# Peptides against a protein of PDB entry 2AZE: the designs that were tried, part 2

Target 1, 148 residues: chain A of PDB entry 2AZE
Amino acid sequence: AQECQNLEVERQRRLERIKQKQSQLQELILQQIAFKNLVQRNRHAEQQASRPPPPNSVIHLPFIIVNTSKKTVIDCSISNDKFEYLFNFDNTFEIHDDIEVLKRMGMACGLESGSCSAEDLKMARSLVPKALEPYVTEMAQGTVGGVF
Target 2, 101 residues: chain B of PDB entry 2AZE
Amino acid sequence: GRLEGLTQDLRQLQESEQQLDHLMNICTTQLRLLSEDTDSQRLAYVTCQDLRSIADPAEQMVMVIKAPPETQLQAVDSSENFQISLKSKQGPIDVFLCPEE

## One batch from the design tools (peptide; made by RFdiffusion4, then SolubleMPNN)

Design b1_p15_1_s1
Fold by OpenDDE base, seed 3:
Structure b1_p15_1_s1 (fold): chain B 148 residues (1-148), chain C 101 residues (1-101), chain A 15 residues (1-15)
Amino acid sequence: as target 1 above (148 residues)
Amino acid sequence: as target 2 above (101 residues)
Amino acid sequence: MILHGRFSKKKTILK
């Protein structure tokens, strides 16, 4: 029946939306873990040193990273007020946001790639509210994908 | 029948989505709390050593860009053009180079 | 889109 067909379309729409939200949730979880882990790391480090790092030795979030070969020539044009920048490269470059940097640092405990050790998973779980722990476990196991 | 089955499926999907939304709200709340906590923000930093660990400045030039919120970034990386443009509306943009050391 | 004419400072970074 036509009505059934309409409901099938709606069903697919909802399934797709759920899938998208699952992806978004996973990213949010990774961000949370990465941020909290970073903060925890730095807190511990500062406690050990009994002092904060020199102000100019650290880069606070948020930030963007651009990397390219050391052989790459970069022309940088800047407005007077530094509100506008234009970078021209003679070769390829890479851009990474701070979250990606944190992931590569291991701050997300390898959860993003399903490469969690038991210790990593324990850390990850400790950095999220209880309600999110099951989802973290599913992410680590690679079992996220179904509808719950 | 089929109609009843589909109707039930949609209800179940609605419940699933609501649960998902709830979890997302928990996450966003946690992130918001982090952003509002001054101590957390003070400790939310990376070092040049961190950057060297993921992008060795001995081989790569590492540029750090700090820009105000809602700064527009456009990037072109093609065989003919390699360009990054930044436009801020809320303040100056700062650029730093990670030392090779 | 940034217009080149709006820039007052230019630096070339050679590595």
Scores: peptide ipSAE 0.025, ipTM 0.880, DockQ to the pose 0.037
Fold by OpenDDE base, seed 4:
Structure b1_p15_1_s1 (fold): chain B 148 residues (1-148), chain C 101 residues (1-101), chain A 15 residues (1-15)
Amino acid sequence: as target 1 above (148 residues)
Amino acid sequence: as target 2 above (101 residues)
Amino acid sequence: MILHGRFSKKKTILK
């Protein structure tokens, strides 16, 4: 009886750990797809333009985005060496990392929200190693909620 | 029996976790390869047009922060205080504004 | 085009 109880506790612990790893894997897959898709898009665009974009017209990863209403007043304090910044706002703001920006750009092919078209899913699969393709399919179908 | 069933469940869960670890290793390797490829890094950029599609500067001010690794970001967003603090230990921080155009 | 440092209504240099 006690042995069975101990194993049940261990079972639950492992289930929770697996659930956490599933979330981590999904995020890693989305990052991979988004990065590769972005690179592919830009490579194609530069080939079409026959030149790279002007240096001051693009933002290389990594970066962080902060957005707020245009009416928001922002006070900024900067150290002399620019190692330290302090921003004070008079209203709410939003912070987004580069991965979230890429997702909203569609670079993750809608896989993050289960809104993949057939073409999106095909693209997503093409941007991951073969071993990850089944998991990408499960993500698109929303069937990753299980143990694996 | 119950004991045998639980034992078998744990073995199956172990196999599932090992498979997850394997897939995560594959994915991590791919991300590392991207970070080490100079051409990929050169092409890993977004434009102001991209950012406008996320938050239109006609309605929102869009600020871009370029910071070295391990930069600390602390944010307070409440009715009494709205603040962002950035502290870098590995180099200067650059902040840009996406134009409305 | 990306504009640098044109986001603040008030700028203070810390020492």
Scores: peptide ipSAE 0.026, ipTM 0.883, DockQ to the pose 0.041
Fold by OpenDDE base, seed 1:
Structure b1_p15_1_s1 (fold): chain B 148 residues (1-148), chain C 101 residues (1-101), chain A 15 residues (1-15)
Amino acid sequence: as target 1 above (148 residues)
Amino acid sequence: as target 2 above (101 residues)
Amino acid sequence: MILHGRFSKKKTILK
């Protein structure tokens, strides 16, 4: 029947939307874990050092990282007010946002790739509200979305 | 029947989506709380040592860009053109270099 | 230590 066909189309649409939201939720969880883990690490480090790091030795979020070969020639054009920048490279470059940097630093406990140890998973769980712990576990196991 | 089955499936999917939305709201709330906490923001930083673990300045030039919100970033990485364009509307853009040592 | 500044080989000030 036509009605059944319409409902099947709607079902597929909802499944796709849910899948998208699941991806978004996973990213949000990873960001939360990474941020809290970073803050915790730095707090502990500063306590051990009994002082904060020099202001010009750290980079606060948010930021972007650009890396290229040290041999790459870079031409930089800057507006007088520094509102506009133009970088021209003679070779390839990489751009990473702060979240990607934190992930590569291990701040997300390897949860992003399912490479977390038992200790990493324990840490990850401790950095989210209780309601999110089951989802963190599912992420670590790679079983997210199995219900749909 | 088939119609009733599909209808039931849609209701179940709706409930699942609502639960998902709830979890997302919890996450966004936590992130907002982090952004509103002055001490957390003070501690939300990376060091040159951290950056070296991502890209070694001995082999790679590591440039850090701090730009105001809503800054436009355009990047072209092709055989003919390697370019990054930044346009800010809310303030100056700061550029930093991570030293090798 | 993070260094501020222009470290490109070629520097141009836009109008």
Scores: peptide ipSAE 0.026, ipTM 0.883, DockQ to the pose 0.040
Fold by OpenDDE base, seed 2:
Structure b1_p15_1_s1 (fold): chain B 148 residues (1-148), chain C 101 residues (1-101), chain A 15 residues (1-15)
Amino acid sequence: as target 1 above (148 residues)
Amino acid sequence: as target 2 above (101 residues)
Amino acid sequence: MILHGRFSKKKTILK
């Protein structure tokens, strides 16, 4: 009885660890798809334009985005060496990392929400190694972890 | 019995975890390859148009922050305080504004 | 020394 109880505790611990790893893997897959899709898009765009975009018109990864209402008053304090910034807002703001920006751009093909069209899923599968394709399919269907 | 059932479950979970580890290794390898590819890094950018698509500057003020790795970010968004603090130890922080036009 | 303002004068506007 005690041994079984110990094994049940271990079982629960392993299940939680697996759940964490599943989340990590899904995020890694989304990052991979988003990055590759972004690179592919930009490569194609530059080829079509026959030139790269102006340097000051693009933001290279990594970055973060902060947005707030145009009516929001912002006070900014900057250190002399620009190593430290302090922004004070008089209203709410939003912060988005570059991965989230890419997701909202559709670079993750809607896989982040499990809302993929047939073409989105096709694109997503094409951007990962063969070994990851089944997992991408499960993510698209919202059935990740069904075998556990 | 119960013991053998649990033992079998644990073995199955171990195999599942090993499979996950394998997939994660594959994925991590792909990400490393991307980071090591100069052309990929050159092409890893977004435009102002991209930013407008997710946060319209007509409605929102959009600020872009580029900071060195391991930069500390502290954010407070409450009725009493709305604040963002950035502290870098590896280099200067760059701030850009996305124009409405 | 800390500089204060809405944004730094060195702020870059994306084109």
Scores: peptide ipSAE 0.028, ipTM 0.883, DockQ to the pose 0.036

Design b1_p15_1_s4
Fold by OpenDDE base, seed 5:
Structure b1_p15_1_s4 (fold): chain B 148 residues (1-148), chain C 101 residues (1-101), chain A 15 residues (1-15)
Amino acid sequence: as target 1 above (148 residues)
Amino acid sequence: as target 2 above (101 residues)
Amino acid sequence: MKLHGRFSKKNVVLK
């Protein structure tokens, strides 16, 4: 009886750990797809233009963005060595990391929301190793977590 | 019996976790390969047009921050305080604005 | 020494 109880506790612990790893894997897959898709897009664009974009016209990863109303007043304080920044806003703002930006750009093919067209899914699958393709399919279908 | 069933469940969960670990290793390896490829690094960029698709400068001010690894970011967004603090330990922080059309 | 000011279009802007 006690042994069964111990095993049930362990079972629950493992289930939770698996759930966490599933979430981590999904995020990693989305990052991989987004990065590869971005690189592919830019490579193609540069080939078509027969030149790279001007250096001051692009922002390389990694980065974060902060956006706020155009009417928001932003006061800044910067250390002389530029190691410290302080921004004071008179209204609300938003912060987004580069991965979120890429997702919103569609670089993850809508897989992040399970809103993939057939072509989006095809693209997503093409950007991951073969071993990850089944999981990408499950993500698109919302069927991840079959072990539960 | 009950014990046998639980034992079998645990074995199955162990196998499932091993599969996940394997897939995660594959994925992290791919990401490392991308980060190590100089050409991929060169091509890993966004444009102002991309940023406008996220937040149009006609309505939103868009600030881009490039900070060294391990930079501390503190943000407060409340009716009483709207503040972002950045503290880098490894180098200077660069800030850019996305121009309006 | 710290620099204080308001962010505006005259700040570092992408071209």
Scores: peptide ipSAE 0.034, ipTM 0.890, DockQ to the pose 0.035
Fold by OpenDDE base, seed 1:
Structure b1_p15_1_s4 (fold): chain B 148 residues (1-148), chain C 101 residues (1-101), chain A 15 residues (1-15)
Amino acid sequence: as target 1 above (148 residues)
Amino acid sequence: as target 2 above (101 residues)
Amino acid sequence: MKLHGRFSKKNVVLK
């Protein structure tokens, strides 16, 4: 019947929406873990050093990084008030946001790629509220999305 | 029947989505709390050593850009044009270079 | 607004 067909279309629409939300949740969880892990690392490091790092030696979030060959010629045009920048490169470059940097630093405990050791997973679980722990476990096992 | 089954499936999916939304809200709340915590924000930084682990300054120039919120970023990476354009509306843009050593 | 300068002269070096 036409009604059944309509409901089947709706079902598929909802499944797709849920899938998108699952992806978003996973990213949010990774961000939370990465941020908290970073803060924890730095707190520990500063305690060991008994002082914070020099202000000009660190970059606070948020930021982006641009990397290119050291041989790449970069021309930069900057407005007087530094509100506008224009970079021209003579070769390819890469742009990475701070979240990607943290992931590559291992701050997400390898959860983003399913490369968690038992110790990494334990750390990841400890950095999220209890309600999110089961989902972290599912992420590590690669079983997210199997319920729908 | 088929209609009853589909109707039930939709209700179950709705419940699942609501549970998912709840988890997302929990996570968003945690991120907000982190954002609002001054000490956490003070400790939310990376070092040159961290950046070197991502791209070695011996081979790559590593530039860090700090821009105010809602800054427009345009990037072109093609065979004919390699360009990054930044336009801030809320303040100056800062550019940092990670030293090789 | 006028734009000017080169990257090497405008960046801040991290220490």
Scores: peptide ipSAE 0.036, ipTM 0.890, DockQ to the pose 0.036; fails the geometry check
Fold by OpenDDE base, seed 2:
Structure b1_p15_1_s4 (fold): chain B 148 residues (1-148), chain C 101 residues (1-101), chain A 15 residues (1-15)
Amino acid sequence: as target 1 above (148 residues)
Amino acid sequence: as target 2 above (101 residues)
Amino acid sequence: MKLHGRFSKKNVVLK
C-alpha cells in the first residue's frame, strides 16, 4: 500500500539519520577522551617535574600539522599581516588536525580503531560520564549500532 | 500486518534517536566544560616529542600551523599540484617547525 | 604585499 511505502521511506530516512548521529557521537566521545587524557597526562607530567614546560616547547590546541619528506622543497608566500599563507610543495604532503594527532598519540586509548587493551578500555571509561560508559564499551568491541 | 510492523519499527527508531540525542547532549556538555575550564585549556598542549612520535623529523619535515577559528584551508595533493592555502580573517597565522632531533 | 621564500628550519622553530 501507498501508506506502507511512505513509512518505509521514512524508516530509511530515520535509519540514515541515526547512523549519522552515531558517527557524530563516536567522534564526540573520542574527542572528549583524547582531550581529558591529554590534560591528565600533562598535569601529571608537570607535577612530576614540579614546573610547567618552557612556553616555547609546547603547542596548545587547536593546531594543524603538515608533514612531508624532508627532501620536499617548500615555497611559501605570506601576506604582510600574516593573514594569508600559500605553500607550494614539489611532492606530496600530509595534513593532520589536532584530534588526529591526539589519536595517533594514543590519547583516545585506541578506541578510534576498536583496538583497546584492557587498560586502555579502563582508562577510556574513566574519562567519560557514567551514561556514556556502555557506548564506550560498544565502541571498543566494535558492536556500535545495535539498532541495526 | 505490514503497516503495524512498520509503525512499530518507526517508534523504536524514534526511541533510539532520542537516546542518541541524550548521549550527544551529555558529550557536548562535557566538551563545553573542558573548554570553559582554564586549567584544562592551559594543559591542552602537545610537545615536540609528541610530534616526533607522529612524524619522525629524521624522515619528515613537520610544520605546525596555528590559525584563528574559521580560517579557510585549501589543499591540493595531486601529481600536477601540491599546494596548501590558508586564509584567515580573524587574526594572524603562526607557523612553527619541529626541529630535527 | 606578500613575502616569498623557501620554507626553512630558520623560520619559527619549536624548542
Scores: peptide ipSAE 0.038, ipTM 0.892, DockQ to the pose 0.036
Fold by OpenDDE base, seed 3:
Structure b1_p15_1_s4 (fold): chain B 148 residues (1-148), chain C 101 residues (1-101), chain A 15 residues (1-15)
Amino acid sequence: as target 1 above (148 residues)
Amino acid sequence: as target 2 above (101 residues)
Amino acid sequence: MKLHGRFSKKNVVLK
């Protein structure tokens, strides 16, 4: 009885670890798709324009976005070497990393929310190695981890 | 019996985890290759138009922060305190505003 | 030494 109980505890522990790894893998896949899609988009755009965009008109990864109401008052303190910043707001703000921005731009093809059209899914599959294609399909169907 | 069943389950879970590890290694390798590719890095950018599509500068102020790796970020968003603190160890932090138009 | 002030469009621009 005690042995069975120990194994059941271990089983549950492994299931949780697998769940965590599944989440990590999904995020890695989304990052890969989003990044490759972004690069592809920009490459095509530059080819069509026959020149790169002006240097000061683009933001290269990585970056962080902070947004708040235009009415929000922001007090900023900056060190002389610009190694330290302190922002004080008088109202709520939002922080988004570059990956989230790319997702909202549709660079992950809606795979992050299971909102993939057939065309989106085709694009997503084309941006990952062959070994990952089945997993992408499962993500689109919302059936990841169905074997458990 | 119950013991045999649990033992079998654990073996199956081990195999599943190994498969996940393999797939994660593939993903990590791909991301590393992308990070090492100069052309990909050159093309890894967003525009002001992209940012405006995420948060409308007509209503929202959009701040872009570029910080070196390992920069410490502290954020508090509560009724008592609204604060962001950044501390870099590897270089200066750059901050930009996205124009409305 | 710290630089203090109100953050606004006058302080920081897109680069």
Scores: peptide ipSAE 0.030, ipTM 0.884, DockQ to the pose 0.037

## One batch from the design tools (peptide; made by RFdiffusion4, then SolubleMPNN)

Design b1_p16_2_s2
Fold by OpenDDE base, seed 1:
Structure b1_p16_2_s2 (fold): chain B 148 residues (1-148), chain C 101 residues (1-101), chain A 16 residues (1-16)
Amino acid sequence: as target 1 above (148 residues)
Amino acid sequence: as target 2 above (101 residues)
Amino acid sequence: TKKYRIVHPFAKLVPL
């Protein structure tokens, strides 16, 4: 019946939307874990050192990273007011946002890549609200994607 | 029948989506709280050592870009053009080099 | 080390 066809279309629409939201939720969880873990790490480090780092020795979020081979020649044009930058490279470069940097630092406990030890998982769970712990577990197991 | 099955599926999917929305709201709230916490923001930093773990300055040059919100970033990475353009709408852009290159 | 050319004479990149 036509009604069944309409409902099937709606079903597919909802499934796709759920899939998108699952992806978004995973990213949000990773961001939360990474951020809290970073803060915790730095807090501990400062406590051990009994001082904060020099202000010019650290970069606060947000930021982006650009890296390229040391052999790459870079021409940089900067406006007087520093509102505009133009970089020309003679070879390929990479751009990474701060979240990606945190992930690569291991701040997301390897949860993003399926490389999560028992200790990593314990840490990850400890850095999210209780309601999110089951989802963190699912992420670690690679079982996210099912319907609740 | 088929209609009843589809109807039930849609109800279940609605419940699942509502659960996801709830979890997402929790996450978003937590992130907002972190962004509003002065101590957390003070501690939200990376070091040169951290950056070296991503791209070693011995082999790669590492630039850090701090730009105001709504800054336009345009990047082209092709055989004919390797370019990054930054245009800020509100305030200067700061670019730092990781030392010990 | 990498070679840089800062076109604008009054601008500079800042070391960390």
Scores: peptide ipSAE 0.032, ipTM 0.884, DockQ to the pose 0.034; fails the geometry check
Fold by OpenDDE base, seed 5:
Structure b1_p16_2_s2 (fold): chain B 148 residues (1-148), chain C 101 residues (1-101), chain A 16 residues (1-16)
Amino acid sequence: as target 1 above (148 residues)
Amino acid sequence: as target 2 above (101 residues)
Amino acid sequence: TKKYRIVHPFAKLVPL
């Protein structure tokens, strides 16, 4: 009985660890798809234009976005060496990392929300190694971890 | 019996976790290769048009922060306090505003 | 208060 109880505890521990790893893997896959899709888009755009975009018109990864109402008053304090910044707002703001920005741009093909068309899914699969394709399919179907 | 069943379950879970570890290794390898590829990094950018598409430029101000790795970001967003603090460990922080049109 | 950390190029902001 005690042995069985010990195994039950171990079972629960492993199930939780698997769940965490599944979440981590899904995020990594989305990052890979979004990044490769972004690079592919930009490569194509530059080829069509026969030139790179003008300086100051692009922001390279990594970055963080902060947005707020245009009516929001922002006070900013900066250290001499620019190592420290302090922003004070008189109203609410939003913070987004670059991955979230890419997702909102559609670079993850809607896979993050499981709202992929057949074409979106095909694109997503084409941007990962073959070994990851089945998992991408499961993500699109919302069946990841269904047995766990 | 119960013991045999639990033992079998644990073996199956071990195999599942090993498969996940394998897939994660493949994925992290791909990401590393992308991070080491100069051409990919050159093309890893968003435009002002992209940034305007995620927030209405007529209503929202969009600020872009370029910070080195290991930079600490502390944010307070409550009815009583609205603040962002940035502390870099490896270099200067750059802040940009997304231009209108 | 929310704290974030830039860990690596493909996992930018992680909670501290």
Scores: peptide ipSAE 0.021, ipTM 0.874, DockQ to the pose 0.682; fails the geometry check
Fold by OpenDDE base, seed 2:
Structure b1_p16_2_s2 (fold): chain B 148 residues (1-148), chain C 101 residues (1-101), chain A 16 residues (1-16)
Amino acid sequence: as target 1 above (148 residues)
Amino acid sequence: as target 2 above (101 residues)
Amino acid sequence: TKKYRIVHPFAKLVPL
């Protein structure tokens, strides 16, 4: 009985660990798809324009975004070495990392929400190694969570 | 019996985790390759137009923060306090506004 | 209060 109990505890531990790794893998896949899709988009755009965009018109990864109403008053304090920033707002704000920005741009093909069109899914599959394609399919179907 | 079943379950979970680890290794390898590819890094950018698509500067002010790894970000968003604190140990932080259309 | 750590290569916000 005690031995079985110990194994049950271990089983639960392993299940939780697997679940965590599944989440990590899904995020990694989304990052990969988003990144590759972004690069592909920009490559194509630059080829079509026959020139790169103006330097001051683009933001290279990595970055984060903070947005707030244009009416929001912002006070900013910056250290001399620019190692420290302090922003005070008089109203609410939003923070987005670059991954979220890419997702909202559709760079992850809607896979992040499991809402992919056939074309989106095709694109997503094309942007990952073959070994990851089944997992991408499962993500699109919302069937991720099973034990391998 | 139950012991045998649990033992078998643990074996299966071990195999599942190994498979998962393998997939993660593949994925992390791909990300590393992308991070090391100069051309990919050159093309890894968004435009102000992209940012407008998620937060229109006509209605929202959009601030861009470029910070080195391990930078600490503290955010307070409450009815009484609205604050962002950034602390870097690896280098300077750059902050700029996305211009309106 | 939310505290994050920025991780690369993406600027992912990871809770502290």
Scores: peptide ipSAE 0.214, ipTM 0.900, DockQ to the pose 0.865; fails the geometry check
Fold by OpenDDE base, seed 3:
Structure b1_p16_2_s2 (fold): chain B 148 residues (1-148), chain C 101 residues (1-101), chain A 16 residues (1-16)
Amino acid sequence: as target 1 above (148 residues)
Amino acid sequence: as target 2 above (101 residues)
Amino acid sequence: TKKYRIVHPFAKLVPL
């Protein structure tokens, strides 16, 4: 009885760990797709323009963005030779990492929402190794979540 | 019996986890390869136009923060306090404002 | 309070 109880606890522990790893894997796949798609887009654009963009016109990864209302008053203190920043806002703000920005740009092909067009899914599959393609398909169909 | 069933379940879960680990290793390897490729690094950028597309520049101010690795970010967003603190240990932090469209 | 750390290039912010 006690042995079975111990194994049941371990079973639940493993199920939770697997669930966490599934989430992590999905995020890693999205990151891979987004990054590769971004690079591909920019490579094509530069080829068409026959030149890279001006240095000050682009922001390289990694970065974060903060957005708030234009009416928000922001007090910024910078100290220690720009090693420390303190921003005080008089209203709410949002923080987004670069990956989220790429998702909003469509670089993850809409896979993050589980709603992809045929073209989006084709693009997504083309940007991952063959071993990951089945999982990409499952993500697009919203069928991820089971134990395999 | 119950013991045999649980034992079998745990074996199946172990196999599933190993498969996940394998796929995750493939993903992390691909990401590492991208980060180590100079051309990919050069091409991993967004434009001001991209940033304008994710937040309405007519209503929102968009600030971009470039910070060295291991920089600490602390954010408080409550009715009582709205604050962002950045602390770098490896170099200066750069902040950019996205111009209005 | 939410805490984050920038780890490596191409990495998302990681909670501290």
Scores: peptide ipSAE 0.021, ipTM 0.873, DockQ to the pose 0.713

